# Peptides against a protein of PDB entry 3S8F, part 271

Target 1, 157 residues: chain A of PDB entry 3S8F
Amino acid sequence: VLTLFVAVPSLMTAFTVAASLEFAGRLRGGRGLFGWIRALPWDNPAFVAPVLGLLGFIPGGAGGIVNASFTLDYVVHNTAWVPGHFHLQVASLVTLTAMGSLYWLLPNLTGKPISDAQRRLGLAVVWLWFLGMMIMAVGLHWAGLLNVPRRAYIAQV
Target 2, 166 residues: chain B of PDB entry 3S8F
Amino acid sequence: DEHKAHKAILAYEKGWLAFSLAMLFVFIALIAYTLATHTAGVIPAGKLERVDPTTVRQEGPWADPAQAVVQTGPNQYTVYVLAFAFGYQPNPIEVPQGAEIVFKITSPDVIHGFHVEGTNINVEVLPGEVSTVRYTFKRPGEYRIICNQYCGLGHQNMFGTIVVKE

## One batch from the design tools (peptide; made by RFdiffusion4, then SolubleMPNN)

Design b2_p26_2_s4 (from b2_p26_2, 15 letters changed)
Fold by OpenDDE base, seed 2:
Structure b2_p26_2_s4 (fold): chain B 157 residues (1-157), chain C 166 residues (1-166), chain A 26 residues (1-26)
Amino acid sequence: as target 1 above (157 residues)
Amino acid sequence: as target 2 above (166 residues)
Amino acid sequence: STLLFMQGLRETMLSEFLTVYALLLS
């Protein structure tokens, strides 16, 4: 009950955001099932960062449901799975959203747009961050499923 | 126009929901597979038992490590394990192969972990609460107990051993 | 008890599935 009570609103929020993105993409001329994605402003780190955060949040959210499930928690509790979940939620969604917000906020506060060099650097940072986080998260989840313990420097596997 | 927009958004939401659902079930399936292949011999008791952590070292079944392993029936044992800063008692825990072992684990001080490598035994140990785990060791040998809950400066060195005898 | 655990797992999975499915139909 508790799991579903928290999970359902969260999923609805995520889907609403995704729907908004699709709508925006279509307004920008995107067509077809995936054309709207291409139409989104992928050249703007202020946009790319939070979107990548959302992508990381999808498996993270699924993991949240797993972690909160009574039966499934027997498998994942105090394993490397849990840090994997946290890194998707905090280091991906929250951090990337903060980064994206900063890319938007500073130019607006200063009245000066970011330079092209800054934009390209920002894109590189965001994508590399996301890539690293996904690699780490997959590794941690995999290790967790193999019963690698949390908060221990040793493992039998 | 607004109505059309809402319908379109709803359709998009359904698509994203489906994707999320797919990811959810992928993870659930993986966990289910793990459970199906690794749960043999492990039975969570689900019983809540309480104990006074301030006296558990002085009296009761946890007080004497030499008496911690109690035969309760034919090929059935109860092992009273104390997790403390920083170790386990008894250490080693000696049990017969093939016997049904009921671990009764508690702590006199802070929260600890009880993770037995090579098994799916993995429980937190709370002061004042008795963690109960039932397990049957099918293979003889040594199984290391590790603490997977931070419990202080010596947490990383907190180990125990279960010796399964033929 | 192991069977009960597996039953619990199936029940949890089913509950989650039905909840999400209901949302998809709404």
Scores: peptide ipSAE 0.025, ipTM 0.687, DockQ to the pose 0.035
Fold by OpenDDE base, seed 5:
Structure b2_p26_2_s4 (fold): chain B 157 residues (1-157), chain C 166 residues (1-166), chain A 26 residues (1-26)
Amino acid sequence: as target 1 above (157 residues)
Amino acid sequence: as target 2 above (166 residues)
Amino acid sequence: STLLFMQGLRETMLSEFLTVYALLLS
């Protein structure tokens, strides 16, 4: 019940953000079904980080609903699937959003823009983080499907 | 202006709502397919059964480990298992191959897990509640029981064994 | 077990559908 309740505002936020992104992309000259995506500021780690977080959050959100299902939870409960879900939600969306916030906040606090080198490094960090999180998440979900237990240091599989 | 931009954003929301709905169903379908094709299985929920955790060790079917395995039919057994800090009783649990085993698991102290490796048996064990799991071991050998719910300092060492005899 | 799984899937999908449907009506 709680999960489904939280899902409603989350979906509203996701839809609003997506709509805003499309609008922004089109304002920046993007056209077509996907052209607006390319027009977004992918050179800014403060933008890229939270967007990647959102991308990771989508399957995580779907997984959350699965975890909240009475019957489907029997398959995944207390397996490695669960921490996989957590890391998609927290270590992806929340953490990447925080990282992106830092790339915005630090220049504002110091009054100095980040250098081009710092910008590129930031992009690399964010993308590598996302990649790592996706690999780990896929691995944990896969392990969970193989019935690897949560909170155990050993598994037979 | 901001107002015009807001209207434009609203125009895209309907499309994204539809797309998001479609994607959600796709993701659920993909997850469902993956779950169905892997080793993790669904265990049906049993009937709600309550027990007094304060007396379960002293009286009743869980009190004597030597009497924990009860033959209920020609090829059917009920095993009364206690999950406690930090182990399982009886240990080992000995059952015959090919027999239908009904595990009735409860706890005298805190919440524990009951995860049998090599099987789809994976349930939480709550004090005061009896967890019922039905399973048939088709292969003989030893199956390790793992506690997958944190239950204290000795949680990581809490293991049991099911021995399936030919 | 298969039937229970399918039932769970249907319930989950229905919940998602109803959630989005409610949002569309809002």
Scores: peptide ipSAE 0.024, ipTM 0.708, DockQ to the pose 0.035
Fold by OpenDDE base, seed 1:
Structure b2_p26_2_s4 (fold): chain B 157 residues (1-157), chain C 166 residues (1-166), chain A 26 residues (1-26)
Amino acid sequence: as target 1 above (157 residues)
Amino acid sequence: as target 2 above (166 residues)
Amino acid sequence: STLLFMQGLRETMLSEFLTVYALLLS
């Protein structure tokens, strides 16, 4: 019942990260309400990947609140909703963060910068990954709300 | 410069924290929406009931499938269901249309699922505990029971049937 | 129970509100 208190530090962390992004964007010359977003280094896969992960984590976090609800857990538990949730949390945020970290780590360890071709390929990979994850997550959540069971090869719908 | 940067950071943080508060209420609204749209028709039990899984097959209301459906009042029934490896008992479960059905579900062996297609009945069944779900079938016909919790090699084939009669 | 859930939800909301409020005042 009181498990939702966990959402407090999570939200604080999330929006602190957002604040950091805004600050960074403004330092890079972004102005206005949304101009700072455009000023962020969207040409760097090491940046784009974890940011996309964070974006996927937002609906996942909202879903986490649902899953933690006593009454709502009854509805969504062991349905396709659940894998939809953790794919956003794990396969989106965690995985994309790992990907982004790799794009930073390897050049740093080897002392060799990534080529422009590698950079472009990296951007393509993380964006495609994000897109695929969002499609799958939406589908799974939708199926879950339609009472498609988890761990079953047959469903009514 | 250092102080200016610090002040700027704090300003952004405060702004986003205020936004966070707003988003809190959005999430509450999402919870309310989900409850309103998906919880109607099923009332879970609010009381924990315990049983001995080692004797549930030999004694008590789950022991005899022929006595599993008990009329408790006018248009009210209690159905004692066993989920086991790998099936359900009784099978089929026969109940009348329009009656208020209280399912009392437990397991003699391992954890199972009890998911009834066409309904929002979906509970895990734990050995030693009784899952209670109240539901009224408005439409006659057959409703398939699906195990949605892995319970062994035969999990994927673990099905039951509820037959709702006019 | 649903009542217990609602009580917990209200408490959570209050806690989060107070937390944000305190942070905004700091």
Scores: peptide ipSAE 0.023, ipTM 0.745, DockQ to the pose 0.030
Fold by OpenDDE base, seed 3:
Structure b2_p26_2_s4 (fold): chain B 157 residues (1-157), chain C 166 residues (1-166), chain A 26 residues (1-26)
Amino acid sequence: as target 1 above (157 residues)
Amino acid sequence: as target 2 above (166 residues)
Amino acid sequence: STLLFMQGLRETMLSEFLTVYALLLS
């Protein structure tokens, strides 16, 4: 019972981040239930990358709770589900956050701002990365639910 | 102004928490569906049983593959399985269709996996610990055992077979 | 199987409720 208390701080953090994004969007002129989303700076890869990471982290976090559950983990343990979870957490959130950090950090360290072409390229990179990761993650989770084992090159299905 | 901003953020946090609770029910439904669609029949023992991995090959119920399948009742069997680098013993495991099978699985060397295709049998096998899985095969045929825990250079080739006889 | 599911469900729900409770008290 107490094992899942570890999820409490992480959930609090996640929702605080989401609340901060909504607040920021509304400060930028966004109105309504979803208008604040459009008001966020989607033209900046340094912003888009970590946000996409957060979006991938949402289902990953839910999966984390499942994986941490003693009873529910029995269903998903050592199946393709687990790699799917990892790719959402590490290859999406962490990697995209790192990418976003670089898009901000490198120009500031060198004193040279990125060109418009570089900015557009950066946006393309992070969106394509996110798309690919989501496709792979969905596939892995689906395969896991079909009891496809991890660390094996063959499967019944 | 700072106070107003703080209140606004708190309101947004509450909203997102409410959303989280709503999504919880969606996820519960998905999990329930997943559980319902998995092959049934695995009953965990709920008992911690230990064995000496250094002697398990020489003495005890795992020592002789020919004696690994033990009939414990009219339609009940216990199968003592060793997962080792790199294979399973006995191999194949022959059991009757419709019989209640209790697998007692352990390892003499390193951690292995015991994943049986076509079933929901999927357990880790630890040296010094006996994994117990109860299952009834309803369909005759061959069921492949896959090691899904990395155990060394030959991990990818570590397979076994359960033959269910009519 | 159903019992295991229900146990997992109770644990998950408890975690969520406690999270909400903690945030409401903050």
Scores: peptide ipSAE 0.019, ipTM 0.742, DockQ to the pose 0.034

Design b2_p26_3_s1 (from b2_p26_3, 17 letters changed)
Fold by OpenDDE base, seed 3:
Structure b2_p26_3_s1 (fold): chain B 157 residues (1-157), chain C 166 residues (1-166), chain A 26 residues (1-26)
Amino acid sequence: as target 1 above (157 residues)
Amino acid sequence: as target 2 above (166 residues)
Amino acid sequence: GVMAFMAGLMATIRDVFLTTYALLLN
């Protein structure tokens, strides 16, 4: 029970971010329960990247609860499950956020906006990155549940 | 306008915070449920035991690999295993099929892993502590032990074998 | 509407977690 108190700040942060997204979407004309999502600037890689990171972070966070659970950790500890968790947390959220930040920062540093071609390329990069990460993460989690060890080049399966 | 926007943000935040709290209770309930219904393939462990890693090779039950397998009762054995850089002792570990095996595993040097393929045996081995794993091999054959905790340059080649005899 | 959505979302998340826990516990 005490372990779950560690989740409180994380949940507060996550849902605060969600609140910010909802507000932003509604300011952009989105209405209803889901209309605000569609109204978000999905044409901007600086926005899409961190949002995709957040989406990956959700199952990763759920996995964090599993990893922190004494009884469940026994099942997943030192298996491919763990690197699967890492790739959702670090290689997805952190990395995509960094990518998104770069897409925002570079135009500001140079004083020049990115071209439309650069924008489209950026979108392709972040979406492909996210897709690849999700595929790999699912595979790693699945392999982990099949007792594939981490830090080993061989496995029974 | 700014004030209105601020109020709107606060309203959304309050809603999401309430949701957050609700989800927290859901998670707590799920954990409680999991604990209450926990019947997973848990390998029973003994009480926390400590050993001096500096002397474990010289004295005690881990000192002689020839004496590592000890019959403690009818169809019951205790196996004293050392995980070290870079291997396991004894190797192979020979045990009878169908016997209840209690592995007592420790390390004289650094942290290692003890992952037995084909089983749910997967523990870290810490110097100064004894890891206890209880398992019964139902199928004869060879089971590979894999070190799944990085332990140095030879980590990738650190393997052992459990031979289960009929 | 929002409350109903949240309730439904919570129920879905609950079921997902329960299923996951069940799978992890075999």
Scores: peptide ipSAE 0.006, ipTM 0.726, DockQ to the pose 0.304
Fold by OpenDDE base, seed 2:
Structure b2_p26_3_s1 (fold): chain B 157 residues (1-157), chain C 166 residues (1-166), chain A 26 residues (1-26)
Amino acid sequence: as target 1 above (157 residues)
Amino acid sequence: as target 2 above (166 residues)
Amino acid sequence: GVMAFMAGLMATIRDVFLTTYALLLN
């Protein structure tokens, strides 16, 4: 019950973040239903990282509702599903946000902008991290639904 | 101006609210569908029951593994299972095929898992609490019990067996 | 008012979720 309650303001926050992104994209010249997305600074790892984190957080958030639901939690509890959820929440959103924050913070602290090479490398790291995390998360959720136990070296399938 | 920006952001919230809610429900539906196709459903559980973990080994229905399987009806049994560091008792658990089995599981020491391979039986076992799971084994054979809650150095080797007899 | 709205939204989400589950699993 409490989790479902906190899900409401969390969703509202997510909506406002999305709205902020749309606003930013439109300020940058984006038009139409999807043009604002293209106008966002996808060349900046400090932007891309947390955005990818947010994208990973969407299914993770849905999973949170599942995990907090008594009936469904019985099915997924202590299966590989749970690590899948964690990797979306922690290793995706939190980690990518931290990465993005560093890409902003370090240049500001040092007073030196990142080089183009560093920027490109940063983009590669962030995208590859996200891709790997999504593969892992999907696999873990799938395994969990197949009743593969958490914290066990053996599987039922 | 932050105030103007805030006002402008609000103009886009309505669309994103609708989209996000729609996607949320789509995800829920997909998860529910997947669960429906990969599980036997929810196993009925009993009410919360408390026990003293410090005495559960010495007195009560969990004290004697030889008396752990109790016939409660013509085709009904209650099995009193202890999950401990590092194993289960009784081991093996012997039950008839087709009988309705009520597992009463508790722990004398730390939190353990009770995950029965080949079934949807999967519960945590807390010291001081009794986990109740009802299940009917339709197929004879051996079912492995796995601990899926870390409980110490021997956790990975903590197994039990349910033997379902024809 | 805000709390009531949030509670209502929560309940709606819950009910949709549980209904979906019930329809598919039962």
Scores: peptide ipSAE 0.005, ipTM 0.678, DockQ to the pose 0.069
Fold by OpenDDE base, seed 1:
Structure b2_p26_3_s1 (fold): chain B 157 residues (1-157), chain C 166 residues (1-166), chain A 26 residues (1-26)
Amino acid sequence: as target 1 above (157 residues)
Amino acid sequence: as target 2 above (166 residues)
Amino acid sequence: GVMAFMAGLMATIRDVFLTTYALLLN
């Protein structure tokens, strides 16, 4: 019963990050309910990558609650659902955050800014990564709900 | 300037914290709803039972595959299944259609999976513990048992069969 | 419109995923 309270600090952390993004957007001139989103630096892969990771983490977090539920775990445990969850949490958030960190860190360490071409390429990479990861994750979750087993090369479906 | 910024940050944090708490309750409510409406998706498990994995092959109800299927009542059976590296016993498991089957599954060696295709039977099998799953096969035929927990080099080839007879 | 688009997208992803697994892994 109390297991779901593990989600409380995670949710608090996630939404405080969202608050920081809103504040940053408003400082950059964004106004209104959604105008602050547009004001964020979407032209910077160091920003876009971790934000996309956060977006993937939302359904992943919801899935985490499902996986932590005793009764619902009976349905999803050791099915394709589980790797679907992992790909949202690790391969999306963690990986994209690492990618974003690299885009920030390397220019600062070398003292050389990235070129415009490198910037655009970086944006393409992180967006394509996010898109591919979302497609795969959705597919894995769906297969899991259809009782496709994890760690098996065959399935009835 | 810093004071004003601090107050603004606190205001945003307060709003988003409230939202986070609201979302928590939404998730709990959704889970509760799912459980209330989808009770058929939950297979009743028995009480925790312990066995000695070092002797389970030599003595007890798992020792003889020929005696693994035990009728416990009218249209009720208990099946004592061993998951081992790399297969299941008995194999095949023969049970009648429409009977209530209680699977008692354990392992003499390492952790395995017990996933029955076409059913919602999906449990981990731990050495020293007995996994209990109750199921009634409504359709006759062959049901494949798949190991969905990595158990060694032969994991991918670890299969069993349940034969449901009319 | 958005919901219909999402439903269609999900169905497509499902079918591609399951078909690929069925053809290549089964």
Scores: peptide ipSAE 0.017, ipTM 0.735, DockQ to the pose 0.051
Fold by OpenDDE base, seed 4:
Parts: sequence; C-alpha cells; structure tokens
Structure b2_p26_3_s1 (fold): chain B 157 residues (1-157), chain C 166 residues (1-166), chain A 26 residues (1-26)
Amino acid sequence: as target 1 above (157 residues)
Amino acid sequence: as target 2 above (166 residues)
Amino acid sequence: GVMAFMAGLMATIRDVFLTTYALLLN
C-alpha cells in the first residue's frame, strides 16, 4: 500500500502539466470544458510531440501502479509486459519530449526558422511515432499477460 | 497581467490536483477489487531465506542433485533447485502429478530467472537468497524452465525441464 | 459499435504480435 503512494507525485506532475495546457488553451481562445484543447497549437511539432508523449504516459503510469503492486507484479514481472511499460515511458514520453525539444531548440540555436515542409514532416514523424509506439506497447502488454517471457527468444504461446 | 495569470494557473492546478488524487484512489480501488476477486491461482512469495552462495554447491540441500527432491509429507515434496550459468540442477526435475511441490531455488553465481512454461511460476533467483514457490502440477508431461533474466553469454541457451510423472 | 471495433483492433494487434513471435522467434 505504501509503495503505491509513489504515484502521488507522479500524478501531481502529470496533471500540473495538464493544468498548464488548459491555461494555455484558454489564453488562445479556447472555451468550455474541452474547447481549450482544440485551441492548443497542434500545428507545431514542438508542441505536439511532448503532448503525445503525455498521452502515452497515461497508460504507462497506470501500468506503473500495477508493476508496483506485489501480487500483480508477480503476474507481469520479467514478461513482455515490462518492455511494454517502459516503451510507453521512455520510448514514447521521453523520446517524444526530446523530439519536441529539438523542434524548438534547433531553430533557436541556428537562428533559422523551420520551413513549412519541415514543420509538416515533423508533424508526420511525431504522429507516426506515437501511433507505432501505441501499437507496439499494446502488443507487448498483451504478450506479457499471456506469459511471454522477457529476454527469451521462445515462448509457449 | 502576471498576477492574474498566476492566480489562474493556481486554480487550474488545484483542480487537476484534485483530479489526480481522485485518479489515485480509483487506481487503488481497482487494484483492491482485482485482488479481492481475481487472485485464484496466484502463488505467494515465501518468507525471505538467506544462503551462502559460495558454499551452496558444497554443502546443504542444494549440494547433491540426486537428493534434491525431498518428500516432506504425503503427496508433498520440496525440490532444491540451483540456477547457475548456464542451466538448472537437477535437470530434469522429476515430480509426481498432483503432488504439492515447494521449489527452493537459489543461485551460486549471478541473478537468473526461473520461468516455468505452462505455469504461473516466474521468479528471480538471487545469489544469497532462496526463492520459494509452491505449485501443484495437474497435468503430466514436460515443462520447460526458461531463464528470463540476462545472466551472461549463455543466457539464451539456459533451459531446464520439469518432468511430471503420472 | 465503437467498442466492438476497438476490441477487434486489439485482438488483431495481439494476434499479429503472437504470430510474429511464434513464427520468427519460436
């Protein structure tokens, strides 16, 4: 039970970011319960990438709670579930955040704005990356639940 | 206005914080529900038991593979298993069908895995620590043991067999 | 309808991964 309290600061961090997004969206003219989401700059890969990372982090975070549970961890530990979990955490959130950071950082470092073509390509990259990661993560989690072992080339299934 | 913006941000943060706490309780509740309703067949971990990995091969219950399977009662056995680089002993492990088997697993060298296909037996094996797993094989046949913790160059070939006899 | 679609999608993903694992690795 006490181990699960580690979820508190994680959730606080995640939803503090969400609060910032809501504020930003409302500043950009978004209104209502969800209208602020549409008002966010979805045309900017520097914004879209980390947000997609956050979306991937939601199921990953839920999985983190599962992994921290003694009895539930017995089911998933050292199975394909674990790679599924950290692909959401590292290969999605961290990686997409890094991508987004680069889309912001490089123009600022070089003093040259990205072209419209580069912007569109960037959007395509981050969305496709997110989609691929979600598919792979679902597959890995499912395989893990079917007792596919981690770090093995063979499985009964 | 920075002050106004700060106040607005705080209001949103409070709302989302409340939501986060609510979600936390939802997750805990879901875990509790799952544990209460869906725990059939879960093998609990045994009490922490320590062993000296430097002597486990020379003395004690793991020293002789021929005596690794010990009958402890009617239809009850304890099996002392070593996971080592790169295999298991005894190999094969022979146990009767329907018997309650207590596996006592340890390692003389590095961390290994003990994953038995077709079962929910899946534990890490640490040098100096004894992993205890209780299981009853309902079906006769061969069950493959897989190492699912990287343990060196021969990790991918580290297999064992449990033979369940009728 | 949406739930059925999602269930089918998830099942497909599952089967693809399991088939790949079985055919290529096993």
Scores: peptide ipSAE 0.016, ipTM 0.725, DockQ to the pose 0.049

